# Peptides against a protein of PDB entry 3V4L: the designs that were tried, part 261

Target 1, 386 residues: chain A of PDB entry 3V4L
Amino acid sequence: GQPLAKDKVALLIGNMSYWEHPKLKAPLVDVYELTNLLRQLDFKVVSLLDLTEYEMCNAVDEFLLLLDKGVYGLLYYAGHGYENFGNSFMVPVDAPNPYRSENCLCVQNILKLMQEKETGLNVFLLDMCRKRNDYDDTIPILDALKVTANIVFGYATCQGAEAFEIQHSGLANGIFMKFLKDRLLEDKKITVLLDEVAEDMGKCHLTKGRQALEIRSSLSEKRALTDPVQGAPCSAEALVRNLQWAKAHELPESMCLKFQCGVHIQLGFAAEFSNVMIIYTSIVHKPPEIIMCDAYVTDFPLDLDIDPKHANKGTPEETGSYLVSKDLPKHCLYTRLSSLQKLKEHLIFTVCLSYQYSGLEDTVEEKQEVNVGKPLIAKLDMHRGL

## One batch from the design tools (peptide; made by RFdiffusion4, then SolubleMPNN)

Design b2_p25_4_s4 (from b2_p25_4, 7 letters changed)
Fold by OpenDDE base, seed 1:
Structure b2_p25_4_s4 (fold): chain B 386 residues (1-386), chain A 25 residues (1-25)
Amino acid sequence: as target 1 above (386 residues)
Amino acid sequence: SMEEEEKKLLEEGAELVSTSTELPP
């Protein structure tokens, strides 16, 4: 019969904003594009940008909680990385310079934990460099992996090689994602799909001889990313998984705020990633005696590290939100919250209405506090260990 | 086509940038 997945779960991590290392650009677009494709494939996708070591560990732990017998697990990582002795290390944004294995996440350790979940398929897509780190002398003694015959690694590059971004017009895409996205929806065994991606990369003159995909697989079954999810969640675990995923993607409801001056503001929310939300404000009603008014958001929780200079922009693009801008209402003020994983409490902030009456020179302000609870990934309490 | 996209990228001055970290010497 056609292979069935009990469920399909993906964790996508894109690290760009390194503290002590060169900043990357491609992970933003690549995580977003892959998220949209995997959602079309009925994956439950958690997409996270710019994670610290601690946040990456917690994201992996929460991902592992979503895994169970016969579930398809996909881990994608785009960022800095290295490979020592056949072990792949993902570099978190807070990694020191130089970094070591103790500052990084070992993919083979994650694989071990995924094998303990009796998953139906384990896919790793590693969009990182595979150069050796000579500052890491640690030889991880990995326990012998179980023979599960359900593992696929897609490495964006060969062992000891670099991965590249294609930078164009201020945007960037990873080479791996550029070719992967064109084939990802194909109903093919995942190893066949990746082999075709490797052929496409090999035909491109830009990438030929610079980057080549490496496939490592023990996959004995004809498993595809297109494999249908087994119907109704019949198990308590499947229900819990669905609820947990839904919580991680629950946006605050749009609000209509009414000010004493008679101005009405629409406050809206959009998800860019599981840890990145756009807040937007629009004036939906203005009394005629008010000539000008703007609705600013301010007083965010300190844990979010919101610079007021980057808040309340006239366009989504000015916030760094290029991907969801087409789906946002026009003529708003936009604020991008990029670190929702850091939120320990409820998201409480102030909406400040600044306005001017006809014939008065002085600007008047009214303020309302808004509590939207824990948005998106903040519901998972990724900080449970601090 | 992939060839047309590649040609367009090259014509528009697309560059390959390594994602490698420069570790201290």
Scores: peptide ipSAE 0.337, ipTM 0.862, DockQ to the pose 0.688
Fold by OpenDDE base, seed 3:
Structure b2_p25_4_s4 (fold): chain B 386 residues (1-386), chain A 25 residues (1-25)
Amino acid sequence: as target 1 above (386 residues)
Amino acid sequence: SMEEEEKKLLEEGAELVSTSTELPP
């Protein structure tokens, strides 16, 4: 019969905004495109941008809580990385220069933990460089991995080689994601799908001799990303897993705010990623005596590092939200919250209505405080140990 | 076609940028 997944869970990490290393661009688009494709494949997707070491560890721990016997686990990483002695290291955004293994996440350690969960399939898609780090003399004593025959690695590049992004018109895509996205929805064994992606990369004149996909697999079964999820969760553990994922993806409800002047504001929320949310405000009712009015959001928690100069933009694109702008309502003011994983408390902020009456020169302000609880990934309290 | 897209990218000034880190010497 066709293999069944007990569930399908993916963690996607895109690191771009490095503190001590060159900034990347491709992970933004690549994580977004892959998120949308994996959602079409009925994956529970956690998508995270710009994680510190501590935040990456917690994201992996939360991902491992979503794994269980017969669950398909997929880890995608786009960012800086290295490979020493056949071990792949993902570099967090706060990694020092030079970085070492103690500053990075070892993919093979994550694989060990996934094998302890008795997963049905383990897929690693590593869109990073595979050069040796000569500053890391650590010889990892790897415990012997279990023989689970369910492991697939897709390395975006060859051993000891670089990965590349294609930069054009201020956007970028990784070479690997450019080809992977065209095939990801195909009902094929995952190793066959990746082999076809490798052939496409090898035919491309732009990428030929620059980057080549490497596939490492022990997958003995015909498992595909298209494999159907087993029906309704029958176990308490499956229910807990579904609730945990749902908790991390719950947006605040849209609100209608009423001001004393009689102006009504619609406050709405959209997810760009599991840790990136757009707030938007619109005037839904205005008394005729009010000639001009705008609704600004302000007074965000300090943990979010929101620059007021980047808040309350007339377009999503002016906030840096180039990907979700088509799904947002028009004629709003937009604010992008890009670090929801840092939120320790409830998201409390102020909606400030600035308005003018007909025949009065002075601008009037009214303010309302809004508490939306912990949105998206902030519900997982990824910082509970700090 | 892939070739037409590649040609267009090159004509529009698309660049390949390495994701490699420059570690100290």
Scores: peptide ipSAE 0.331, ipTM 0.857, DockQ to the pose 0.746
Fold by OpenDDE base, seed 4:
Structure b2_p25_4_s4 (fold): chain B 386 residues (1-386), chain A 25 residues (1-25)
Amino acid sequence: as target 1 above (386 residues)
Amino acid sequence: SMEEEEKKLLEEGAELVSTSTELPP
């Protein structure tokens, strides 16, 4: 019979905004496009950008809580990385320069933990460099992996080689995702799909002799990303998993704020990623005696590290939101919250209405505090370990 | 074709950038 997944769960991490390392661009697009494709494949996707070591550990722990017997687990990582002694290390955004294994997440350790969950399939897609880090002298004593025959690694590059992104004036994919996205929806055994991606990448003149896909697999069954999820969640664990995922993806409800001057503001929310939300404000009603009015969002929790210079923009693109701008309402002020994983408390902020009456030179301000609870990933309380 | 797309990207000034960290020497 066709293999069935008990469920499908994916963790996608894209690290770009490194503190001590060169900034990347491709992980933004790559995580976004892969998220949309995996959702079409009925994956529960957690998509996270720009994680610290602590935040990456917590994201992996929460991902492991979503895994269970017969669940398909997919981990995608795009960012800086290295490979020492056949162990792959994902580099967090707060990693020092030079970084060591103690500052990084070992993929093989994650695989060990996934094997303890008795998963139906373990897929790792690693869009990172695989050069040796000569500053890391640690020999990881990894415990022997179990023989589960359900493991697939897609490395964007060969051992000791670099992975590349296309930097252009626009948004572009990394080389791996450029080819992966075109085949990801195909009903093929995942190793066959990745072999076809490798052949497509092999035709690319830009990366010829510089980057090639490496596939490592111990996959005894014909498993595909297209494999259907086994019917209604019948187990308590499946219900818990569904509830945990749903909590991590719950947006705040849109609000209509009414000010004393008679102005009505629509406050809306959109998810770009599991840890990235766009807030937008629009004037939905204005009394005729008010000639100008704008609704600014301010007084955000300090944990979010929101620069006011990047808040309340006239376009989503001016906030750094290029991907979801098509789905956003027009003629708003936009604010991008890119670090929802840092939010320990409820998201409380102020909506400030600045307005002017006809024939008065002075601007008037009215303020309303808004509590939207814990949006998206902030519901997982990834900080519970302190 | 993919070759035409690659050529167009290069003509538009696209650069192939390594995702490698330049570790200090």
Scores: peptide ipSAE 0.323, ipTM 0.852, DockQ to the pose 0.884
Fold by OpenDDE base, seed 2:
Structure b2_p25_4_s4 (fold): chain B 386 residues (1-386), chain A 25 residues (1-25)
Amino acid sequence: as target 1 above (386 residues)
Amino acid sequence: SMEEEEKKLLEEGAELVSTSTELPP
């Protein structure tokens, strides 16, 4: 019969906004598009942008809590990286220059921990450079991996080579995701699917002789990303996994705020990623005596590091939200919260209504405090221990 | 086709940029 997955879980990390290294662009689009494709494949997807070392460690720990016997685990990483002695290192956004293994996450260490969970399939998609880091003389003594015959690595590039992104005037994919996205929904063994992606990449004149996909696999079974999830979660472990994932993806409910002047505001929330949320405000009712009114959000928790200059924009795109803008209501003010993993407390902020009466020159302000609890990934307390 | 998309990318001046870090010399 067709193999069944007990469940399907993916962690996607896209690092772009490096502190001490060149900024990237492709990981934004790549993580977003891969998230949408994996959701169509019934994966529980955690999607995270711009993680520090500590935040990446916690994201991996939370991902490992979702893994169990017969679960399909997929880790995708797009960002800076290196490979020393066959060990792949993912570089966090706060990594120093130069970075070392002590500042980075070793993928083979994550694989060891995934093998302890008795997973049904382990897929690693590594969209990073594989050059040696000559500043890291550390030889990782990795414990012997178990022979699980269920491991697949898709490396975006060859050993010792660079990965590339397409820089154009707009949003573009990395080279790996450009070809992967066209094949990902196919009902094929994952190694066959990746081999077809490698063939497609090899036919493209832009990438020919510059980047080539490397596939490493011990996969002895015909496992596909299309494999159905085994029926209703009847096990206690499956219920816990579903609750943990649901907790990390719970948006605040939309609110209708009523001000003393008789203005009504709709406050809404949208997820761009598991750690990125858009807040939007709209005027839904205005008394005729009020000629102008705007609803601003302000007084955010300091942990979110929100620049007021980037808040309350007339378009989602002006906030840096280019991907979900089509799914947002029009004629709002938009604010992008890009670091929800940093939130230690409840998301409390102020909605400020600024308005003017007909025949009065002075602007009037009314304020309401809003508590939306812990949105999305902030419910996992990824900063436990700081 | 992939060839038409590639041609379009080239005509639009798309460049391949390495995601490699420049480590100090």
Scores: peptide ipSAE 0.314, ipTM 0.847, DockQ to the pose 0.757

Design b2_p25_5_s1 (from b2_p25_5, 9 letters changed)
Fold by OpenDDE base, seed 3:
Structure b2_p25_5_s1 (fold): chain B 386 residues (1-386), chain A 25 residues (1-25)
Amino acid sequence: as target 1 above (386 residues)
Amino acid sequence: MEIYLVSTDGSTVEKISEEEYKEEF
């Protein structure tokens, strides 16, 4: 019979905003596009941008809690990385210059932990450079991996080579993701799918002789990303996994705020990523005596590091949100919260209504405090232990 | 428009033409 997945879970990490290293752009679009494709494949997807070492460790731990016997696990990483002695290291955004193995996440250690979960399939998609780090002479003593015959690595590049992105119009795409996305929905064995992606990428003149997809696999079974999830989650473990994933993806409900002047504001929320949320405000009712009226969001928790210059924009794009702008209501003010993994407390902020009456020159302000609890990934408390 | 091919380690930055971009993408 066709293989059945007990469940399908993916962790996608895109690191761009490095502190001590060159900034990237492609991980933004690549994580978003891959998230949408994996959701069409019935994956439970956690998508995270710009993680510190500690936040990456916690994201991996939460991902491993979603894994169990016969579950398909997929880890995607886009960012800085290196390969020493056949071990792949993902570089967090807070990594020092030079970075070393003690500042980075070893993919083979994550694989070991996934094998302890008795997973049905382990897929790693690594969109990073595979050059040696000459500043790290550490020989990792890894425990011997189990012979599970269910492992697939798709490396965006070959050993000792670079991975590339195309930067265009302020956006970018990784070369690997550009070709992967065209085939990802195909009902094929995952190693056959990646081999076709390697052939397509091999035709690209821009990266020819500089980047080549490498497939490392022990996959003995015909398993595909299209393999159906086993029917109704009747086990206690499946219910716990579904609740844990749902907790990490719960948006605040849309609210209608009423001000004393008779103005009504719609406050709405949209997820760009599991750690990135757009807040939007719109005027849904205005008394005719009020000639001008704007609804600003202010007084965010300090943990979110919200620059007021980037808040309350007339378009999602002016906040840096280019991806979800089509799904958002028009004619709002938009604010992007890009670091929800840092939120230690409830998301409390102020909605400030600024308005003017006909025949009065002075602006009037009314304020309401809003508590929306812990949105999205903030419910997992990924900062616990700092 | 300016189009760049950039390595994910930032070691390589190449300007590409709109023609080269349209041939591949």
Scores: peptide ipSAE 0.460, ipTM 0.924, DockQ to the pose 0.860
Fold by OpenDDE base, seed 2:
Structure b2_p25_5_s1 (fold): chain B 386 residues (1-386), chain A 25 residues (1-25)
Amino acid sequence: as target 1 above (386 residues)
Amino acid sequence: MEIYLVSTDGSTVEKISEEEYKEEF
């Protein structure tokens, strides 16, 4: 019969806004495109941008809690990385220059932990460079991996080589993701699918002789990303997993705020990623005696590092949100919260209505505090260890 | 339009023409 997944879970990490290293652009689009494709494949997807070392460790720990016997686990990483002695290291955004293994996440350590979960399939998609880091002579003493015939690595490049992105007009795509996305929905064994992606990448003249997809697999079974999820959750653990994922992807409900002047504001929320949310405000009712009115959001929790100069923009694009702008209401003010993983408390903020009456020169302000609880990834309490 | 091929370690930056880009993509 066709293999069944007990469930399908993916963690996607895109690091681009490095503190001490060159900034990337492709991880933004690549994580977003891959998220949408994996959702069409019935994956529970956690998508995270710009994680510190601590935040990456916690994201991996929460991902491992979603894994169980017969679950398909997929880890995607796009960002800076290196390979020493056949061990792959993912570089967090707060990594020092030079970075070392103590500042980075070892993929083979994550694989060891995934093997303890008795997963049905383990897929690693690593969109990073695989050059040696000459500043790190650490030979990780990895415990012997269990012999599981269910592991697939798709490396965007071969050992000792670079992975590339194409940057144009403020957007970028990774070369690996560009070819992967065209085949990802195909009902093929995952190793056959990746081999076809390798052949397509091998035709690209821009990266010929510089980047080549490497496939490392122990997969003995015909498993595909298209394999159907086994029906109704058969275990208490599967119910807990479904509830945990659902909590991490629950948006605040849209709110209608009423001000004393008779203005009504719609407050809405959209997810760009599991840790990135757009807040938008619109005037839905205005008394005729009010000639001008705007609704600003302010007084965010300090943990979010929201610069007021980047809040309350006339377009989603002015916030740096280019991907979800088509699905957002028009004629709003937009604010992008890009670090929801840092939120320790409830998201409490102020909605400030600034307005002017016909025939008065002075602007009037009214304020309302809004509590939307813990949105998206902030429900997972990624800070539980500090 | 300026198009760049960039390595994910930032060590390589190559300018690509619009013609070279359209031949591949």
Scores: peptide ipSAE 0.489, ipTM 0.931, DockQ to the pose 0.872
Fold by OpenDDE base, seed 1:
Structure b2_p25_5_s1 (fold): chain B 386 residues (1-386), chain A 25 residues (1-25)
Amino acid sequence: as target 1 above (386 residues)
Amino acid sequence: MEIYLVSTDGSTVEKISEEEYKEEF
C-alpha cells in the first residue's frame, strides 16, 4: 500500500547573523520558502533563525520530543558548517573563531537520537560547506547507528567542497534551495526527487565543478515527503505533540487600545518564523481636534535585545521583514522581534501615543502597558536547561 | 546591480555579471 506517516515534523534552522564569522543572507529566504512548501506537505514546521549553541541544542531536543514511531522527521540546516571524519557539524551563531566540534552540533548524534524514536523516515537537508576544519582534530567516538533503512541525507555539496548562495538586490537564495524548491512538492521517493535536484543543479554553470549535491541513503522503502499523515491522533503522545506544535505557533490576538484623548490604536501581530514576530500599530480613530498623532512600541524585555533605532519603522522592509510585508496591513508602524527563543517571561511592552491638539504647540503623551503572554516559540520554554 | 556568489562559510566571494546571472536564472 502507499506508505503512511504517523505524523510529519520538520525543524528548519537558518543561521546567518554570526558574531565571529562572515554573515550570510540566503538562510532567511531559504528557511521561509522551505517552511511554506513543507506546510503544503502537511508537515508540522518549526522554523528558527540565528540560534546560539544552547538554543540549537534545545531546538533539537524539542524536535526529538515531537518524534515517535512512524513519524517522519526532517531536519534542514542552512549556515556555516564543516565535515570532519564523515561527521557533519552545524555551526551556531555564537561559535568562536576558529570553531571546534565542542562549539557545534554533530548531525550524526541527532540521527542516533532520531533512530531511538523508531521514526518512519529521517531526512537531513544540509545546506552548508563540507570542507574539513583543520582547527579541529577531534575524532568523535559515535556509537554504531542502528540499521533502520530509513535515512536520507541531501547534502547541498560534495565532501570537501563549498555550498554557495547568490546575493542580489539585498535578497539571497542558496543554490541548493533554488533547485530543491522547484521539485519538493513532487510525489516521488525522496531519493529520486533529490537525484533530479542533483541533475538540475548540475546544469548550473556558476557552480559547476565547485558544488554538487550528494545523496547518502539507506532508504529501502518508497517513502516521499508527499506521503499522507495517518488520520486523527490516536495516542496520548500524538495529542501532546499536536498541542506542543500548536502552542509554538500561536500568535497573540489583535488588540484595540483606547486612549483618554479618544484615539483608538489597532495593535496586530504576524509570524515571519517560529522565533520571529512583527508587531504593527495603526491609528483607527482620531478625534478631529487632534492634528497629529503617532503610536510607537517601547519598553521590551531586555532578553530580546531590541534596538529602538530598528523599532517603529514606516515599512516592514525597514525592519528587515521582506518576506511577509505583502500580507501586512499598510500605513502602520512596524517592529520586528527576531529572538523570541530568548524570552523567559511574558512579552510585556508599552504602547506610547504622542499627539498634538489644534492650537497647542506642546506634544502630549499617553502610555498603555500590554501583556501578550508568551508568543510563538517562547511557549516551549527552550531555556529549561539553564 | 551587484550580484555575488558567496560560499556558506564566507571563504569565497565572487562578483558575477548580470549576463551570467540571466543565463542561469
Scores: peptide ipSAE 0.550, ipTM 0.945, DockQ to the pose 0.868
Fold by OpenDDE base, seed 5:
Structure b2_p25_5_s1 (fold): chain B 386 residues (1-386), chain A 25 residues (1-25)
Amino acid sequence: as target 1 above (386 residues)
Amino acid sequence: MEIYLVSTDGSTVEKISEEEYKEEF
């Protein structure tokens, strides 16, 4: 018969904006493209950019709560990384220079915890370098892994080698993701699909002899990312998993704000990632006696680290949003909130309307406070220790 | 246009030509 997944869940982490290390660019596009493909494959996807050590640990712990017997789990990571003694380490954005194992997430520790869940398939896609870190001689004492036959590793490169990205015109793609995306929707056993990606990447002249896909697999069963989810959620655990996923993806409803001068503003929200939201404002009604008016968003929670110089832009691209700009309304002011995981309270901010009457030289301001609750990933309270 | 091949640890940065880029991408 066709294999069935009990459910399908994915955590995608892209780290770019390192504090003490070189900044990357490819994780932005690669996490976005992979999110859209995995959603077409009926995965419940959480996509997160620029996580600290603590935020990465909490994201992995929340992902592990979604795993259960016969569930398909996929973890993707793009960012800085290293490999010491066959242990792979993912580097958080707040890692010191030099980083050590105590500042990083060990993939083999995550694998151990995933094996305890009796998952139907575990896929790790690691888009990071696998060079040794000579500043860390720590051999992690890993407890004995359970014998399981449902693990697949796709390493973007071989042990001791680099993984590469191509930077062009302010965008970048990882070499691994470029070839993976063309095959990811194919109805093939995941190890066969990754072997075909390895052959396609092996034709790339720029990375030939420097980067090669490594596949590690214990997978004795025929399992594919295309395997259908077993029917309507009938278990309490499946309902909880669906509710947790829905909470992490719930946008605020669009609002129509009415000011005393008779101006009406449309306030809208769009998700770029699970922790990245765009706010946009547009003037939908203006009295004829008002010659000029603009609607700015301000007074954001301090936990979000919003620079006012990057708020209220005339284009999505001026905020650093290049991917979702085609799906956004035109002729708005745009503000990108890139750190929604840091939000402890409700998202409360001010909409400020600045306007001028015909025949008056002075600008008038009206302000309205807006509470949109906890948007997207902020509903999971990732900063509340378990 | 400036095109770069960059390692995901930032240790390697190579400038690529538009010709080399168009042959593969």
Scores: peptide ipSAE 0.517, ipTM 0.936, DockQ to the pose 0.871

